# Peptides against a protein of PDB entry 7SFY, part 12

Target 1, 41 residues: chain A of PDB entry 7SFY
Amino acid sequence: ELFNLESRVEIEKSLTQMEDVLKALQMKLWEAESKLSFATC

## One batch from the design tools (peptide; made by RFdiffusion4, then SolubleMPNN)

Design b1_p11_1_s3 (from b1_p11_1, 6 letters changed)
Fold by OpenDDE base, seed 3:
Structure b1_p11_1_s3 (fold): chain B 41 residues (1-41), chain C 41 residues (1-41), chain A 11 residues (1-11)
Amino acid sequence: as target 1 above (41 residues)
Amino acid sequence: as target 1 above (41 residues)
Amino acid sequence: SLKEKLEALMK
């Protein structure tokens, strides 16, 4: 089991990248849903 | 701009999957760091 | 990969 500074930095970079994508997708979902039109009765 | 139920479901599924991976990686990082030994002076 | 698939959805 090897865990050193380089490994930690790499994992944290990956996590940050994933979080950025997650935020972007959540925002796009929110925007899309907010623009959604609904039928009226 | 097409956004319908199918698209929303697909996006939400992807987000859920990504969140699961994120949680797993964060837990692994925490476990690895918690097991890390430090030099003593 | 999951990352690639998700990034594709952003476009």
Scores: peptide ipSAE 0.080, ipTM 0.545, DockQ to the pose 0.053
Fold by OpenDDE base, seed 1:
Structure b1_p11_1_s3 (fold): chain B 41 residues (1-41), chain C 41 residues (1-41), chain A 11 residues (1-11)
Amino acid sequence: as target 1 above (41 residues)
Amino acid sequence: as target 1 above (41 residues)
Amino acid sequence: SLKEKLEALMK
């Protein structure tokens, strides 16, 4: 196993990007579900 | 904007996968950093 | 990649 500054920085960058995407998707999901309605009998 | 069951399921699946990856990366980062040492003067 | 798939879902 090799860990150095470059590796850490790269991992942290990737984590940040993924967190941003997750937050965006969660917001969209909430918004979509809040507006959801069904055709009912 | 179009939202339906298929869209919701797909988003939720993707969110779950991303969360799994995030957790794995965070664990690896922590482990690597916990083992990190520097050559010192 | 997973990232690209997720970004596509946001659009």
Scores: peptide ipSAE 0.084, ipTM 0.557, DockQ to the pose 0.054; fails the geometry check
Fold by OpenDDE base, seed 5:
Structure b1_p11_1_s3 (fold): chain B 41 residues (1-41), chain C 41 residues (1-41), chain A 11 residues (1-11)
Amino acid sequence: as target 1 above (41 residues)
Amino acid sequence: as target 1 above (41 residues)
Amino acid sequence: SLKEKLEALMK
């Protein structure tokens, strides 16, 4: 199995893309949760 | 816009799945890089 | 999806 510069770069690109999506989803979750209201007595 | 328990759970599931894939890819990258040899003089 | 594409790279 061959691993070269092109392969590494492509994998790193994919990892970065996933990380960006992950962060975006985390932010959306935070925003949604921050808007939650709770029952009071 | 409604945010409820089901929505939160689904988002968290997606985040977890992405995190797992990210870690797996990082491990593969590490394994590949660990096998690299370098030119010597 | 991006996730599916990346999962495919693992196989």
Scores: peptide ipSAE 0.078, ipTM 0.548, DockQ to the pose 0.052
Fold by OpenDDE base, seed 2:
Structure b1_p11_1_s3 (fold): chain B 41 residues (1-41), chain C 41 residues (1-41), chain A 11 residues (1-11)
Amino acid sequence: as target 1 above (41 residues)
Amino acid sequence: as target 1 above (41 residues)
Amino acid sequence: SLKEKLEALMK
């Protein structure tokens, strides 16, 4: 397998995107769970 | 929008899976960067 | 998806 600067940069960018999506989903989950609590209480 | 226990569980499982993939990729990136360092030094 | 693309990069 070959790995170079281009590969590293691409992977790091992808990881950053994944982290951003993950954080966004966590926020949505928190909101959803909050709404669920209110909806069922 | 409807949100219930099933939805919450499914989303949390998905988030966990994404975190696992993210961690695995971070490990691979570290290994790759280490190899790159040795390959170019 | 982004997830699928990243999983492919692991291979």
Scores: peptide ipSAE 0.082, ipTM 0.554, DockQ to the pose 0.056

Design b1_p11_1_s4 (from b1_p11_1, 5 letters changed)
Fold by OpenDDE base, seed 3:
Structure b1_p11_1_s4 (fold): chain B 41 residues (1-41), chain C 41 residues (1-41), chain A 11 residues (1-11)
Amino acid sequence: as target 1 above (41 residues)
Amino acid sequence: as target 1 above (41 residues)
Amino acid sequence: SLKEKLDALMA
């Protein structure tokens, strides 16, 4: 595949989406850990 | 789903895998941009 | 594929 502006935009778009999912998973982890601490107290 | 140590490990495992993919994509982007600069010079 | 890996992680 020949790299051009469109390819760059597509890759950056994918990166952004993955970062969003990563943040969502981190939030889920944090929330779950918080609930666990509450449940064990 | 009840959160426990196994669930935590699973989520962290997924996060690590996503981070690895993210880094790989960033490297591909950088390499492509580098090649583009070379090709346009 | 990237999409398959992402879908698997989000499942």
Scores: peptide ipSAE 0.075, ipTM 0.553, DockQ to the pose 0.057
Fold by OpenDDE base, seed 1:
Structure b1_p11_1_s4 (fold): chain B 41 residues (1-41), chain C 41 residues (1-41), chain A 11 residues (1-11)
Amino acid sequence: as target 1 above (41 residues)
Amino acid sequence: as target 1 above (41 residues)
Amino acid sequence: SLKEKLDALMA
């Protein structure tokens, strides 16, 4: 497959999706760490 | 900047880095959730 | 799910 505009657009879409997943994981990590650090018996 | 081989290589490097960060975050999330779920008073 | 989304991206 030639590296062209179509390939670039596809890669950029993948990058955006990965960034969204990173954000989601960061939020979940924040939530988990908050639960851990704020939890009491 | 023209989208060429050099640009493609740079984007692919960024994608790899993002994947590595995702893996690291997943591991940290696992650790945090494990601490939370296995913790006892 | 988030896991499925990540797996799809890394595949």
Scores: peptide ipSAE 0.070, ipTM 0.469, DockQ to the pose 0.083
Fold by OpenDDE base, seed 4:
Structure b1_p11_1_s4 (fold): chain B 41 residues (1-41), chain C 41 residues (1-41), chain A 11 residues (1-11)
Amino acid sequence: as target 1 above (41 residues)
Amino acid sequence: as target 1 above (41 residues)
Amino acid sequence: SLKEKLDALMA
């Protein structure tokens, strides 16, 4: 399999995109959990 | 939208899966780059 | 779904 500059750039772009999605999901998770209320009785 | 324990567990599992994929891709990127040779002439 | 998004990014 050929690996060159273009391939590297594409992979790095994909990785960055995944990291952004991951961060967004983590933020959403935090927001959702922040709204939860626990029964104390 | 309903958010409960099941929803939280599903989200966390998805996040973990994404993190694992991200790490795998980063490792593959490193491996690929390690095989590259640069022209020095 | 989240799985679909992940699969799309891996493609």
Scores: peptide ipSAE 0.078, ipTM 0.549, DockQ to the pose 0.059
Fold by OpenDDE base, seed 5:
Structure b1_p11_1_s4 (fold): chain B 41 residues (1-41), chain C 41 residues (1-41), chain A 11 residues (1-11)
Amino acid sequence: as target 1 above (41 residues)
Amino acid sequence: as target 1 above (41 residues)
Amino acid sequence: SLKEKLDALMA
């Protein structure tokens, strides 16, 4: 296992991409919950 | 597009899984950088 | 791989 600049760049790129996906999912969850309706009587 | 309990559970499960992966990657990055050596003269 | 993990969660 050898660390170099290419390794760091690749890992940081993956981290950034995953953070973006996480934020997108959190927003989707918020939007979905905001649309949730309750049956009323 | 219909939101229901199953949808919310699935999204939250994905979020949790991604957070775990993110933390793992961050730890790997830290470990990799801690092992980084500089050539010295 | 890292890409596979990401892709699976994005799907």
Scores: peptide ipSAE 0.084, ipTM 0.561, DockQ to the pose 0.061

Design b1_p11_2_s1 (from b1_p11_2, 8 letters changed)
Fold by OpenDDE base, seed 2:
Structure b1_p11_2_s1 (fold): chain B 41 residues (1-41), chain C 41 residues (1-41), chain A 11 residues (1-11)
Amino acid sequence: as target 1 above (41 residues)
Amino acid sequence: as target 1 above (41 residues)
Amino acid sequence: DSLQELLAKLR
């Protein structure tokens, strides 16, 4: 592997994007758990 | 959308998997930053 | 939240 400025920046961008997805999934998890008692299946 | 036990479990599994990837990327970020001064590009 | 805070919530 080649570790340089470009690779660092790319990893940081990937981490940021994954954080955003994780936050979205956390919201969906909250929705799932809050609606679970109302689900018919 | 249908929110039930199955959807909750799937979201929780996805969150766990993403956490593992994030941890791996954090390690790679550390590697990149620690090796940056030694890189020729 | 920072990534570290988010990861802490997941653990």
Scores: peptide ipSAE 0.088, ipTM 0.587, DockQ to the pose 0.300
Fold by OpenDDE base, seed 4:
Structure b1_p11_2_s1 (fold): chain B 41 residues (1-41), chain C 41 residues (1-41), chain A 11 residues (1-11)
Amino acid sequence: as target 1 above (41 residues)
Amino acid sequence: as target 1 above (41 residues)
Amino acid sequence: DSLQELLAKLR
């Protein structure tokens, strides 16, 4: 495959999408952990 | 779904895997761009 | 660089 403008744009789009997913996962993790209570009994 | 230790571990594993993929994509992008030459003729 | 900052937070 020859690298060209289309290839670069596609890779950058993929990177952006993955960043979005990572942000979503981090938020979900935070939400879950913030709701988690530790046993006291 | 109830959040528990197993769920947290699974999410963290997914986050780690995604970070690895992001790093790989960033490296591939850099490699491709570093090899890209611009037409002079 | 938002992506780099995000990755740094994951480490």
Scores: peptide ipSAE 0.076, ipTM 0.560, DockQ to the pose 0.318
Fold by OpenDDE base, seed 3:
Structure b1_p11_2_s1 (fold): chain B 41 residues (1-41), chain C 41 residues (1-41), chain A 11 residues (1-11)
Amino acid sequence: as target 1 above (41 residues)
Amino acid sequence: as target 1 above (41 residues)
Amino acid sequence: DSLQELLAKLR
């Protein structure tokens, strides 16, 4: 498809979706790391 | 799987992959928009 | 894979 308004909107929706997943995964990683316990020697 | 080193590495690899795609799509969007011509009335 | 497949895999 030629680049036009519809193409731009679709790309921006995809970018937003990826950003949402990124943010969710970063938060989950942080939460998991914050709860991670370390073994003692 | 329990959260551990392997889980963290896998999540971080996924995050990196998503960031790479985000960056590529943002660049393509910018490039496409920079080339977009506008009709005249 | 496609963007949709990647996002589905990561969820």
Scores: peptide ipSAE 0.092, ipTM 0.555, DockQ to the pose 0.055
Fold by OpenDDE base, seed 5:
Structure b1_p11_2_s1 (fold): chain B 41 residues (1-41), chain C 41 residues (1-41), chain A 11 residues (1-11)
Amino acid sequence: as target 1 above (41 residues)
Amino acid sequence: as target 1 above (41 residues)
Amino acid sequence: DSLQELLAKLR
């Protein structure tokens, strides 16, 4: 394989997409946990 | 929707999977760039 | 962003 600008750009693009999904999932988790209520006694 | 342990575990599992893929892509990029050679004049 | 900045952001 040969590394070139096109290859790097594609990898960076993939990384960016993964970052976006991670951020979205983190926010979903935060929202879910922020709504979590605990039983009281 | 109701947040529970199962939901949280699934989200955390997804986050972990994404992290693993990100690490793999970072390593691929590093390997590619480490092999990059430049023209000399 | 530089490549290093991108990678740092993802760690």
Scores: peptide ipSAE 0.084, ipTM 0.562, DockQ to the pose 0.145

Design b1_p11_2_s2 (from b1_p11_2, 8 letters changed)
Fold by OpenDDE base, seed 3:
Structure b1_p11_2_s2 (fold): chain B 41 residues (1-41), chain C 41 residues (1-41), chain A 11 residues (1-11)
Amino acid sequence: as target 1 above (41 residues)
Amino acid sequence: as target 1 above (41 residues)
Amino acid sequence: SMLKELQERLS
């Protein structure tokens, strides 16, 4: 394995992308649950 | 869109999987950087 | 990949 600057940058980009998707999914879940609670309460 | 228990569970499973991958990548990055620092210092 | 599939589902 060769760990250099390019590979590090690529890993960080992937991590950032995954974090963005996580945030989006969490927000959508929150919104859906909020609407559900609002409708059922 | 239909948000029900099954869809919620599926979303949570996906979130958990993504979090696990994030943790693994972060740990690998940490280990690689630690070894690099050890070798170059 | 899982990430790509999730991104497509969110879009």
Scores: peptide ipSAE 0.124, ipTM 0.561, DockQ to the pose 0.054
Fold by OpenDDE base, seed 5:
Structure b1_p11_2_s2 (fold): chain B 41 residues (1-41), chain C 41 residues (1-41), chain A 11 residues (1-11)
Amino acid sequence: as target 1 above (41 residues)
Amino acid sequence: as target 1 above (41 residues)
Amino acid sequence: SMLKELQERLS
C-alpha cells in the first residue's frame, strides 16, 4: 500500500479524533477525582 | 452515577488503550513520511 | 468503536 496525501490526511484525522477523546476522558477523570472525599481521623 | 474504583479503573484502561493506539499511529505516520521522496530541480 | 477499529487496522 502506497502512502499518499489521502492516507496521510486520514491518519491525521484519526489522530486528532483520538486526541480529542483522550483529553475529554482525562478531564472527566480529573473532575470525578476532584470530588472525592477521603476519610480522616 | 457514582465514581468508584471500578469506574476509575475502567476509565484508566480506556485512556491507556487510546494512548497505545495514538502512539502506534504516530509511529506509522512518521515511518511513512520518512520514506517520501520529493521532486527536485 | 473507533478505537477497536483502529486497533484492528494496526494489528
Scores: peptide ipSAE 0.115, ipTM 0.562, DockQ to the pose 0.053
Fold by OpenDDE base, seed 2:
Structure b1_p11_2_s2 (fold): chain B 41 residues (1-41), chain C 41 residues (1-41), chain A 11 residues (1-11)
Amino acid sequence: as target 1 above (41 residues)
Amino acid sequence: as target 1 above (41 residues)
Amino acid sequence: SMLKELQERLS
């Protein structure tokens, strides 16, 4: 397998997509935790 | 849908998994680029 | 999923 510009671009695009998903999940986690309610007496 | 400790743990596990893959890809990209050769005269 | 595909490609 030969690494070339096309391969590099594809990998970088995949990395960017993962970063975007990661950030989105982090935001969702924060939002969910901020809304977390606890049962009380 | 009720957010609870179980949901939080699952989300955090997924985030960690994504971070691990992201780091691995970044390393692979660096390695591939470091080995990239160019045709010369 | 994207994550699974990427993991497979790294293997």
Scores: peptide ipSAE 0.119, ipTM 0.565, DockQ to the pose 0.058
Fold by OpenDDE base, seed 4:
Structure b1_p11_2_s2 (fold): chain B 41 residues (1-41), chain C 41 residues (1-41), chain A 11 residues (1-11)
Amino acid sequence: as target 1 above (41 residues)
Amino acid sequence: as target 1 above (41 residues)
Amino acid sequence: SMLKELQERLS
């Protein structure tokens, strides 16, 4: 096993992508909840 | 399109899983960097 | 660091 700069860069890129996806999901959740409505009298 | 409690639960579960993966990647990065060594005189 | 800040945001 070898860890070098290329490995670090790759991992950090993956982390950034994961954060982007996480933010996107959070936004989708907020938007969906904002649109949610309930039947009322 | 319908958003209900089931949809919210599913999204929140996905968010939690993404966070878990992110933490795991951060730990792997730290561990790899901790093991990194360089040739010296 | 970037990673530390990222972890703080997840908290």
Scores: peptide ipSAE 0.119, ipTM 0.556, DockQ to the pose 0.178

Design b1_p11_2_s3 (from b1_p11_2, 7 letters changed)
Fold by OpenDDE base, seed 2:
Structure b1_p11_2_s3 (fold): chain B 41 residues (1-41), chain C 41 residues (1-41), chain A 11 residues (1-11)
Amino acid sequence: as target 1 above (41 residues)
Amino acid sequence: as target 1 above (41 residues)
Amino acid sequence: SMLEELKKRLS
């Protein structure tokens, strides 16, 4: 098994992408919660 | 579109899972970097 | 990538 610069860069890129998705989900969660509706019956 | 407690819980669960994967990848990155080999030619 | 596509769908 060989770990080199290309491998490291690729892993870090993937981590960054996951962080971006995580942030997007957090924003969507906040937006959804701000619009949370409750049953009024 | 209806956002309720079940939806919120599911989203938070997904976020937690992503955070877990992120942490795992960070650990793997650290381990890989600790084993990083360089050409010795 | 798969993650980029996910981000696009979420945004």
Scores: peptide ipSAE 0.120, ipTM 0.555, DockQ to the pose 0.062
Fold by OpenDDE base, seed 3:
Structure b1_p11_2_s3 (fold): chain B 41 residues (1-41), chain C 41 residues (1-41), chain A 11 residues (1-11)
Amino acid sequence: as target 1 above (41 residues)
Amino acid sequence: as target 1 above (41 residues)
Amino acid sequence: SMLEELKKRLS
Protein backbone atom coordinates (compact mmCIF):
# COMPACT_ATOMS: atom_id res chain seq x y z
CA GLU B 1 0.00 0.00 0.00
CA LEU B 2 1.11 3.52 -0.81
CA PHE B 3 0.43 6.47 1.44
CA ASN B 4 1.64 9.86 0.29
CA LEU B 5 0.75 13.51 0.64
CA GLU B 6 -1.88 13.44 -2.08
CA SER B 7 -3.73 10.51 -0.57
CA ARG B 8 -3.55 12.10 2.87
CA VAL B 9 -5.02 15.33 1.55
CA GLU B 10 -7.82 13.44 -0.17
CA ILE B 11 -8.65 11.56 3.03
CA GLU B 12 -8.75 14.81 4.98
CA LYS B 13 -11.05 16.32 2.37
CA SER B 14 -13.42 13.39 2.71
CA LEU B 15 -13.35 13.67 6.48
CA THR B 16 -14.15 17.37 6.27
CA GLN B 17 -17.05 16.72 3.91
CA MET B 18 -18.46 14.10 6.25
CA GLU B 19 -18.15 16.47 9.19
CA ASP B 20 -20.00 19.14 7.24
CA VAL B 21 -22.82 16.72 6.47
CA LEU B 22 -22.93 15.69 10.11
CA LYS B 23 -23.25 19.32 11.14
CA ALA B 24 -26.03 19.88 8.63
CA LEU B 25 -27.93 16.83 9.83
CA GLN B 26 -27.51 17.83 13.45
CA MET B 27 -28.79 21.30 12.68
CA LYS B 28 -31.78 19.88 10.82
CA LEU B 29 -32.52 17.64 13.76
CA TRP B 30 -32.28 20.58 16.13
CA GLU B 31 -34.62 22.65 13.98
CA ALA B 32 -37.10 19.82 13.68
CA GLU B 33 -37.07 19.23 17.41
CA SER B 34 -37.49 22.95 18.01
CA LYS B 35 -40.68 22.85 15.97
CA LEU B 36 -41.91 19.62 17.50
CA SER B 37 -45.45 19.79 18.79
CA PHE B 38 -46.37 18.03 21.99
CA ALA B 39 -49.64 16.46 22.93
CA THR B 40 -51.29 17.86 26.02
CA CYS B 41 -53.70 16.23 28.39
CA GLU C 1 -43.55 18.35 7.22
CA LEU C 2 -44.00 15.61 9.79
CA PHE C 3 -41.48 14.95 12.53
CA ASN C 4 -42.22 12.12 14.93
CA LEU C 5 -40.36 9.65 17.11
CA GLU C 6 -39.71 7.20 14.29
CA SER C 7 -38.19 9.81 12.03
CA ARG C 8 -36.07 11.13 14.89
CA VAL C 9 -34.76 7.67 15.65
CA GLU C 10 -33.91 7.13 11.99
CA ILE C 11 -32.02 10.42 11.83
CA GLU C 12 -30.06 9.51 14.95
CA LYS C 13 -29.20 6.14 13.44
CA SER C 14 -27.86 7.83 10.35
CA LEU C 15 -25.84 10.26 12.44
CA THR C 16 -24.37 7.39 14.44
CA GLN C 17 -23.41 5.55 11.27
CA MET C 18 -21.69 8.61 9.90
CA GLU C 19 -19.82 9.10 13.16
CA ASP C 20 -18.69 5.49 13.05
CA VAL C 21 -17.38 5.95 9.52
CA LEU C 22 -15.59 9.12 10.59
CA LYS C 23 -13.94 7.27 13.45
CA ALA C 24 -12.89 4.46 11.15
CA LEU C 25 -11.40 6.85 8.63
CA GLN C 26 -9.57 8.77 11.32
CA MET C 27 -8.14 5.55 12.69
CA LYS C 28 -7.06 4.46 9.23
CA LEU C 29 -5.38 7.79 8.72
CA TRP C 30 -3.60 7.45 12.05
CA GLU C 31 -2.42 3.95 11.20
CA ALA C 32 -1.23 5.00 7.78
CA GLU C 33 0.67 7.93 9.20
CA SER C 34 2.18 5.69 11.87
CA LYS C 35 3.61 3.49 9.13
CA LEU C 36 4.75 6.38 6.99
CA SER C 37 8.35 6.12 5.89
CA PHE C 38 10.51 9.20 5.79
CA ALA C 39 13.33 10.01 3.46
CA THR C 40 16.67 10.70 5.07
CA CYS C 41 19.54 12.79 3.85
CA SER A 1 -19.23 13.70 -4.79
CA MET A 2 -22.10 12.01 -3.03
CA LEU A 3 -21.28 13.82 0.20
CA GLU A 4 -21.16 17.17 -1.57
CA GLU A 5 -24.56 16.54 -3.12
CA LEU A 6 -25.97 15.49 0.21
CA LYS A 7 -24.55 18.60 1.84
CA LYS A 8 -26.14 20.78 -0.83
CA ARG A 9 -29.52 19.15 -0.32
CA LEU A 10 -29.32 19.67 3.42
CA SER A 11 -28.27 23.32 3.13
Scores: peptide ipSAE 0.113, ipTM 0.544, DockQ to the pose 0.056
Fold by OpenDDE base, seed 4:
Structure b1_p11_2_s3 (fold): chain B 41 residues (1-41), chain C 41 residues (1-41), chain A 11 residues (1-11)
Amino acid sequence: as target 1 above (41 residues)
Amino acid sequence: as target 1 above (41 residues)
Amino acid sequence: SMLEELKKRLS
């Protein structure tokens, strides 16, 4: 497939969306871990 | 939903997979741009 | 997974 402006824009949009999802997942992980408790005797 | 070890592992797996896809997209973009030519008169 | 399949398609 030929590379053109539309192709580049679409790839960059996909990258941005993936980064947003990554950030969301990282935040969810942080939130979950912040609430994590450890069993103590 | 309760946070547990399985949940954390699954989130981390998802994060890793997302990073891998991001890297793949970035490489594709680099490859495409490396082949990009500009019109000249 | 969906992401692994996507990675394969992009690789």
Scores: peptide ipSAE 0.108, ipTM 0.546, DockQ to the pose 0.059
Fold by OpenDDE base, seed 5:
Structure b1_p11_2_s3 (fold): chain B 41 residues (1-41), chain C 41 residues (1-41), chain A 11 residues (1-11)
Amino acid sequence: as target 1 above (41 residues)
Amino acid sequence: as target 1 above (41 residues)
Amino acid sequence: SMLEELKKRLS
């Protein structure tokens, strides 16, 4: 398989999409954890 | 929707999976680009 | 794409 501009662009698009989803998941985790309430005496 | 340990674990698993794929794609891109050959005079 | 759909669901 040969590397060319088309394949590079496709890989970079996939990378960008995954980064976006990763950030979304991190935000969801932060939001959920920021709303945590712990039992206190 | 409530945050609990089960939901946190699931989110973290998804994050880890996406990070792994991201790294794999970055490695593929690096490998492809490292094999590039340019025309020379 | 699959990833865009996931982003949509998670955002």
Scores: peptide ipSAE 0.122, ipTM 0.553, DockQ to the pose 0.058

Design b1_p11_2_s4 (from b1_p11_2, 8 letters changed)
Fold by OpenDDE base, seed 5:
Structure b1_p11_2_s4 (fold): chain B 41 residues (1-41), chain C 41 residues (1-41), chain A 11 residues (1-11)
Amino acid sequence: as target 1 above (41 residues)
Amino acid sequence: as target 1 above (41 residues)
Amino acid sequence: SDLEALQQRLS
């Protein structure tokens, strides 16, 4: 397999996109847990 | 939207999978760059 | 966590 500038750019774009999704998922988890309540009655 | 244990587990599984993919992409980038050579002739 | 460490490294 050959490596060139376009290949590097494509990989970096994918990395950035996945990092954004990871952050979004972590935020969703935090928000969900923040809304978690326990019934005591 | 309701939050429960199953929802949390599902989110955590997704986070783990995406972290694994990120690591794989970073390794692929490193390997690709390691094989990068410049023609001087 | 590993994920937090990864994000810290990426930032």
Scores: peptide ipSAE 0.120, ipTM 0.564, DockQ to the pose 0.262
Fold by OpenDDE base, seed 3:
Structure b1_p11_2_s4 (fold): chain B 41 residues (1-41), chain C 41 residues (1-41), chain A 11 residues (1-11)
Amino acid sequence: as target 1 above (41 residues)
Amino acid sequence: as target 1 above (41 residues)
Amino acid sequence: SDLEALQQRLS
């Protein structure tokens, strides 16, 4: 397999993008859960 | 917005899938970097 | 989905 600076940068860019999506979804989940009108516990 | 058990499960499933991909890519990056034949430092 | 699009771009 080819591994060079360009490949590393591309992987890191993709990882950063996925991490951004993960953070956004985690925040959305937290916000939604914190706004629940009823407790199930 | 609609938030119920099904929606939460779907979000958590997506997050888990993304985390799995992130872990795999991080491991691939580490493996590739550890196999570099020359040092640039 | 955004996840599927990201996965496709990474493949």
Scores: peptide ipSAE 0.125, ipTM 0.565, DockQ to the pose 0.054
Fold by OpenDDE base, seed 1:
Structure b1_p11_2_s4 (fold): chain B 41 residues (1-41), chain C 41 residues (1-41), chain A 11 residues (1-11)
Amino acid sequence: as target 1 above (41 residues)
Amino acid sequence: as target 1 above (41 residues)
Amino acid sequence: SDLEALQQRLS
C-alpha cells in the first residue's frame, strides 16, 4: 500500500471517472423520464 | 429497454451507489494525502 | 442533499 503523490493522482483519476459515470447515468435518467407515459383525462 | 417508473427508481439507486463510492474514494484520498511525505529544509 | 449537490457541481 502506497501513500505518495502517484497514488493521490491515481485516486483523483478514479474520482474523475466516477463523475463521468454519474453524468452518463443522469443523462440516462433524463431520457427515461422524457419517455415515461402518463394517463390523464 | 424500459422507460418507466421502475427503471427511474433503478437508475436513482445506481446514482446513490455512485455517490457512496465517491465518498469512499474521497476518504481514501484524504488518508493518502495525510500520509504523504515531503522533503523540506 | 449530497446527491443534489453533486448533480449541481457536475452540471
Scores: peptide ipSAE 0.130, ipTM 0.576, DockQ to the pose 0.176
Fold by OpenDDE base, seed 4:
Structure b1_p11_2_s4 (fold): chain B 41 residues (1-41), chain C 41 residues (1-41), chain A 11 residues (1-11)
Amino acid sequence: as target 1 above (41 residues)
Amino acid sequence: as target 1 above (41 residues)
Amino acid sequence: SDLEALQQRLS
């Protein structure tokens, strides 16, 4: 297992993709919660 | 598509898992880079 | 899910 420039680039790409998915899911959560109505009497 | 408590909990669990993986990969990147040696003359 | 797909890509 050799760590070189190619390996670093690959890991950084994966990290970026994860952050993008994380942001997307956070936005989806916000949108869903903003539409959530609470029972009132 | 109904958003309810179960859906929110599921999304939050996914977000937590993603953050944990993200942290792990960031640590792996740091560890690999800290071991990287540069060519010297 | 998006998380499952991402985990598959990283494995």
Scores: peptide ipSAE 0.131, ipTM 0.568, DockQ to the pose 0.055

Design b1_p11_3_s1 (from b1_p11_3, 6 letters changed)
Fold by OpenDDE base, seed 2:
Structure b1_p11_3_s1 (fold): chain B 41 residues (1-41), chain C 41 residues (1-41), chain A 11 residues (1-11)
Amino acid sequence: as target 1 above (41 residues)
Amino acid sequence: as target 1 above (41 residues)
Amino acid sequence: SLKEKLNALLA
């Protein structure tokens, strides 16, 4: 393994991308929960 | 799209898995930053 | 934080 400036930047970019995906999943979850409540009403 | 209980569970599992990956990346970042500080000293 | 938001969502 080579831990240098380039590696750090790459990891930070990966973290940012994953945060974006998590936010997208959170939105999907909200939609799912909303539909569940609707369907169960 | 079908938003039901199964879908919600699947999304929650995905979120959990991504949290684990994020934690792993955070550890890698810590290691990278540690080596950078060492090398730049 | 991201972790806090995730935990809140999954709670």
Scores: peptide ipSAE 0.091, ipTM 0.569, DockQ to the pose 0.211
Fold by OpenDDE base, seed 4:
Structure b1_p11_3_s1 (fold): chain B 41 residues (1-41), chain C 41 residues (1-41), chain A 11 residues (1-11)
Amino acid sequence: as target 1 above (41 residues)
Amino acid sequence: as target 1 above (41 residues)
Amino acid sequence: SLKEKLNALLA
């Protein structure tokens, strides 16, 4: 299939969605780590 | 399941892999766009 | 791997 404006828009939309998911996962990771406690001796 | 070091490492590994995929897709998008020609009048 | 799965889904 030809690459055209519609294809570009769809790809960019998908990329944006993936970036949003990545950001959400990174936030969750930070939250989880913030709850951890380290034993120090 | 408890969040521990192994869980953190797995999550970070997954995040890194997703970022690599995003970068690859962005590169492909750029390559595709570089092949496009615009008609100008 | 996750990378491979994502690439397969987006191909």
Scores: peptide ipSAE 0.085, ipTM 0.546, DockQ to the pose 0.055
Fold by OpenDDE base, seed 5:
Structure b1_p11_3_s1 (fold): chain B 41 residues (1-41), chain C 41 residues (1-41), chain A 11 residues (1-11)
Amino acid sequence: as target 1 above (41 residues)
Amino acid sequence: as target 1 above (41 residues)
Amino acid sequence: SLKEKLNALLA
């Protein structure tokens, strides 16, 4: 476990990628729920 | 692409898991940077 | 991987 410039860059890259995926998932969830319909008589 | 209860639960579960991973990565980054040493004369 | 699983949910 040795910290260096490459380590930091790689971790930050992973963080950014994860944040992008999180935002995409949150948007998809919002879209899905907004399209949810209720049964009506 | 059909939204239902299982879909919502699965997405929310994935979101939670991603948030946990993000927090772990951020903590590891902070720890790594706090341990970074500079060469001294 | 987790990334692949998440991408599949977004597809």
Scores: peptide ipSAE 0.094, ipTM 0.562, DockQ to the pose 0.054
Fold by OpenDDE base, seed 1:
Structure b1_p11_3_s1 (fold): chain B 41 residues (1-41), chain C 41 residues (1-41), chain A 11 residues (1-11)
Amino acid sequence: as target 1 above (41 residues)
Amino acid sequence: as target 1 above (41 residues)
Amino acid sequence: SLKEKLNALLA
């Protein structure tokens, strides 16, 4: 397949989606670690 | 800048790196949530 | 869900 403008746009969309998921995972990790570190019996 | 083969290769490398980071974060999140969910006082 | 998004991206 050709690497063209359409392919570039698709890849950039995927990159943006991955970045959004990364941010979401980072936030969830932060929340989980916060619960763990701040939790008391 | 031109979107060419070199640019494509660079983007694909970045995508691979992001996927690796996503996997690592997923594993860490799993570990954190496991600690939280399995922990007892 | 986030899990579904992750699976879709990594597939």
Scores: peptide ipSAE 0.080, ipTM 0.475, DockQ to the pose 0.089

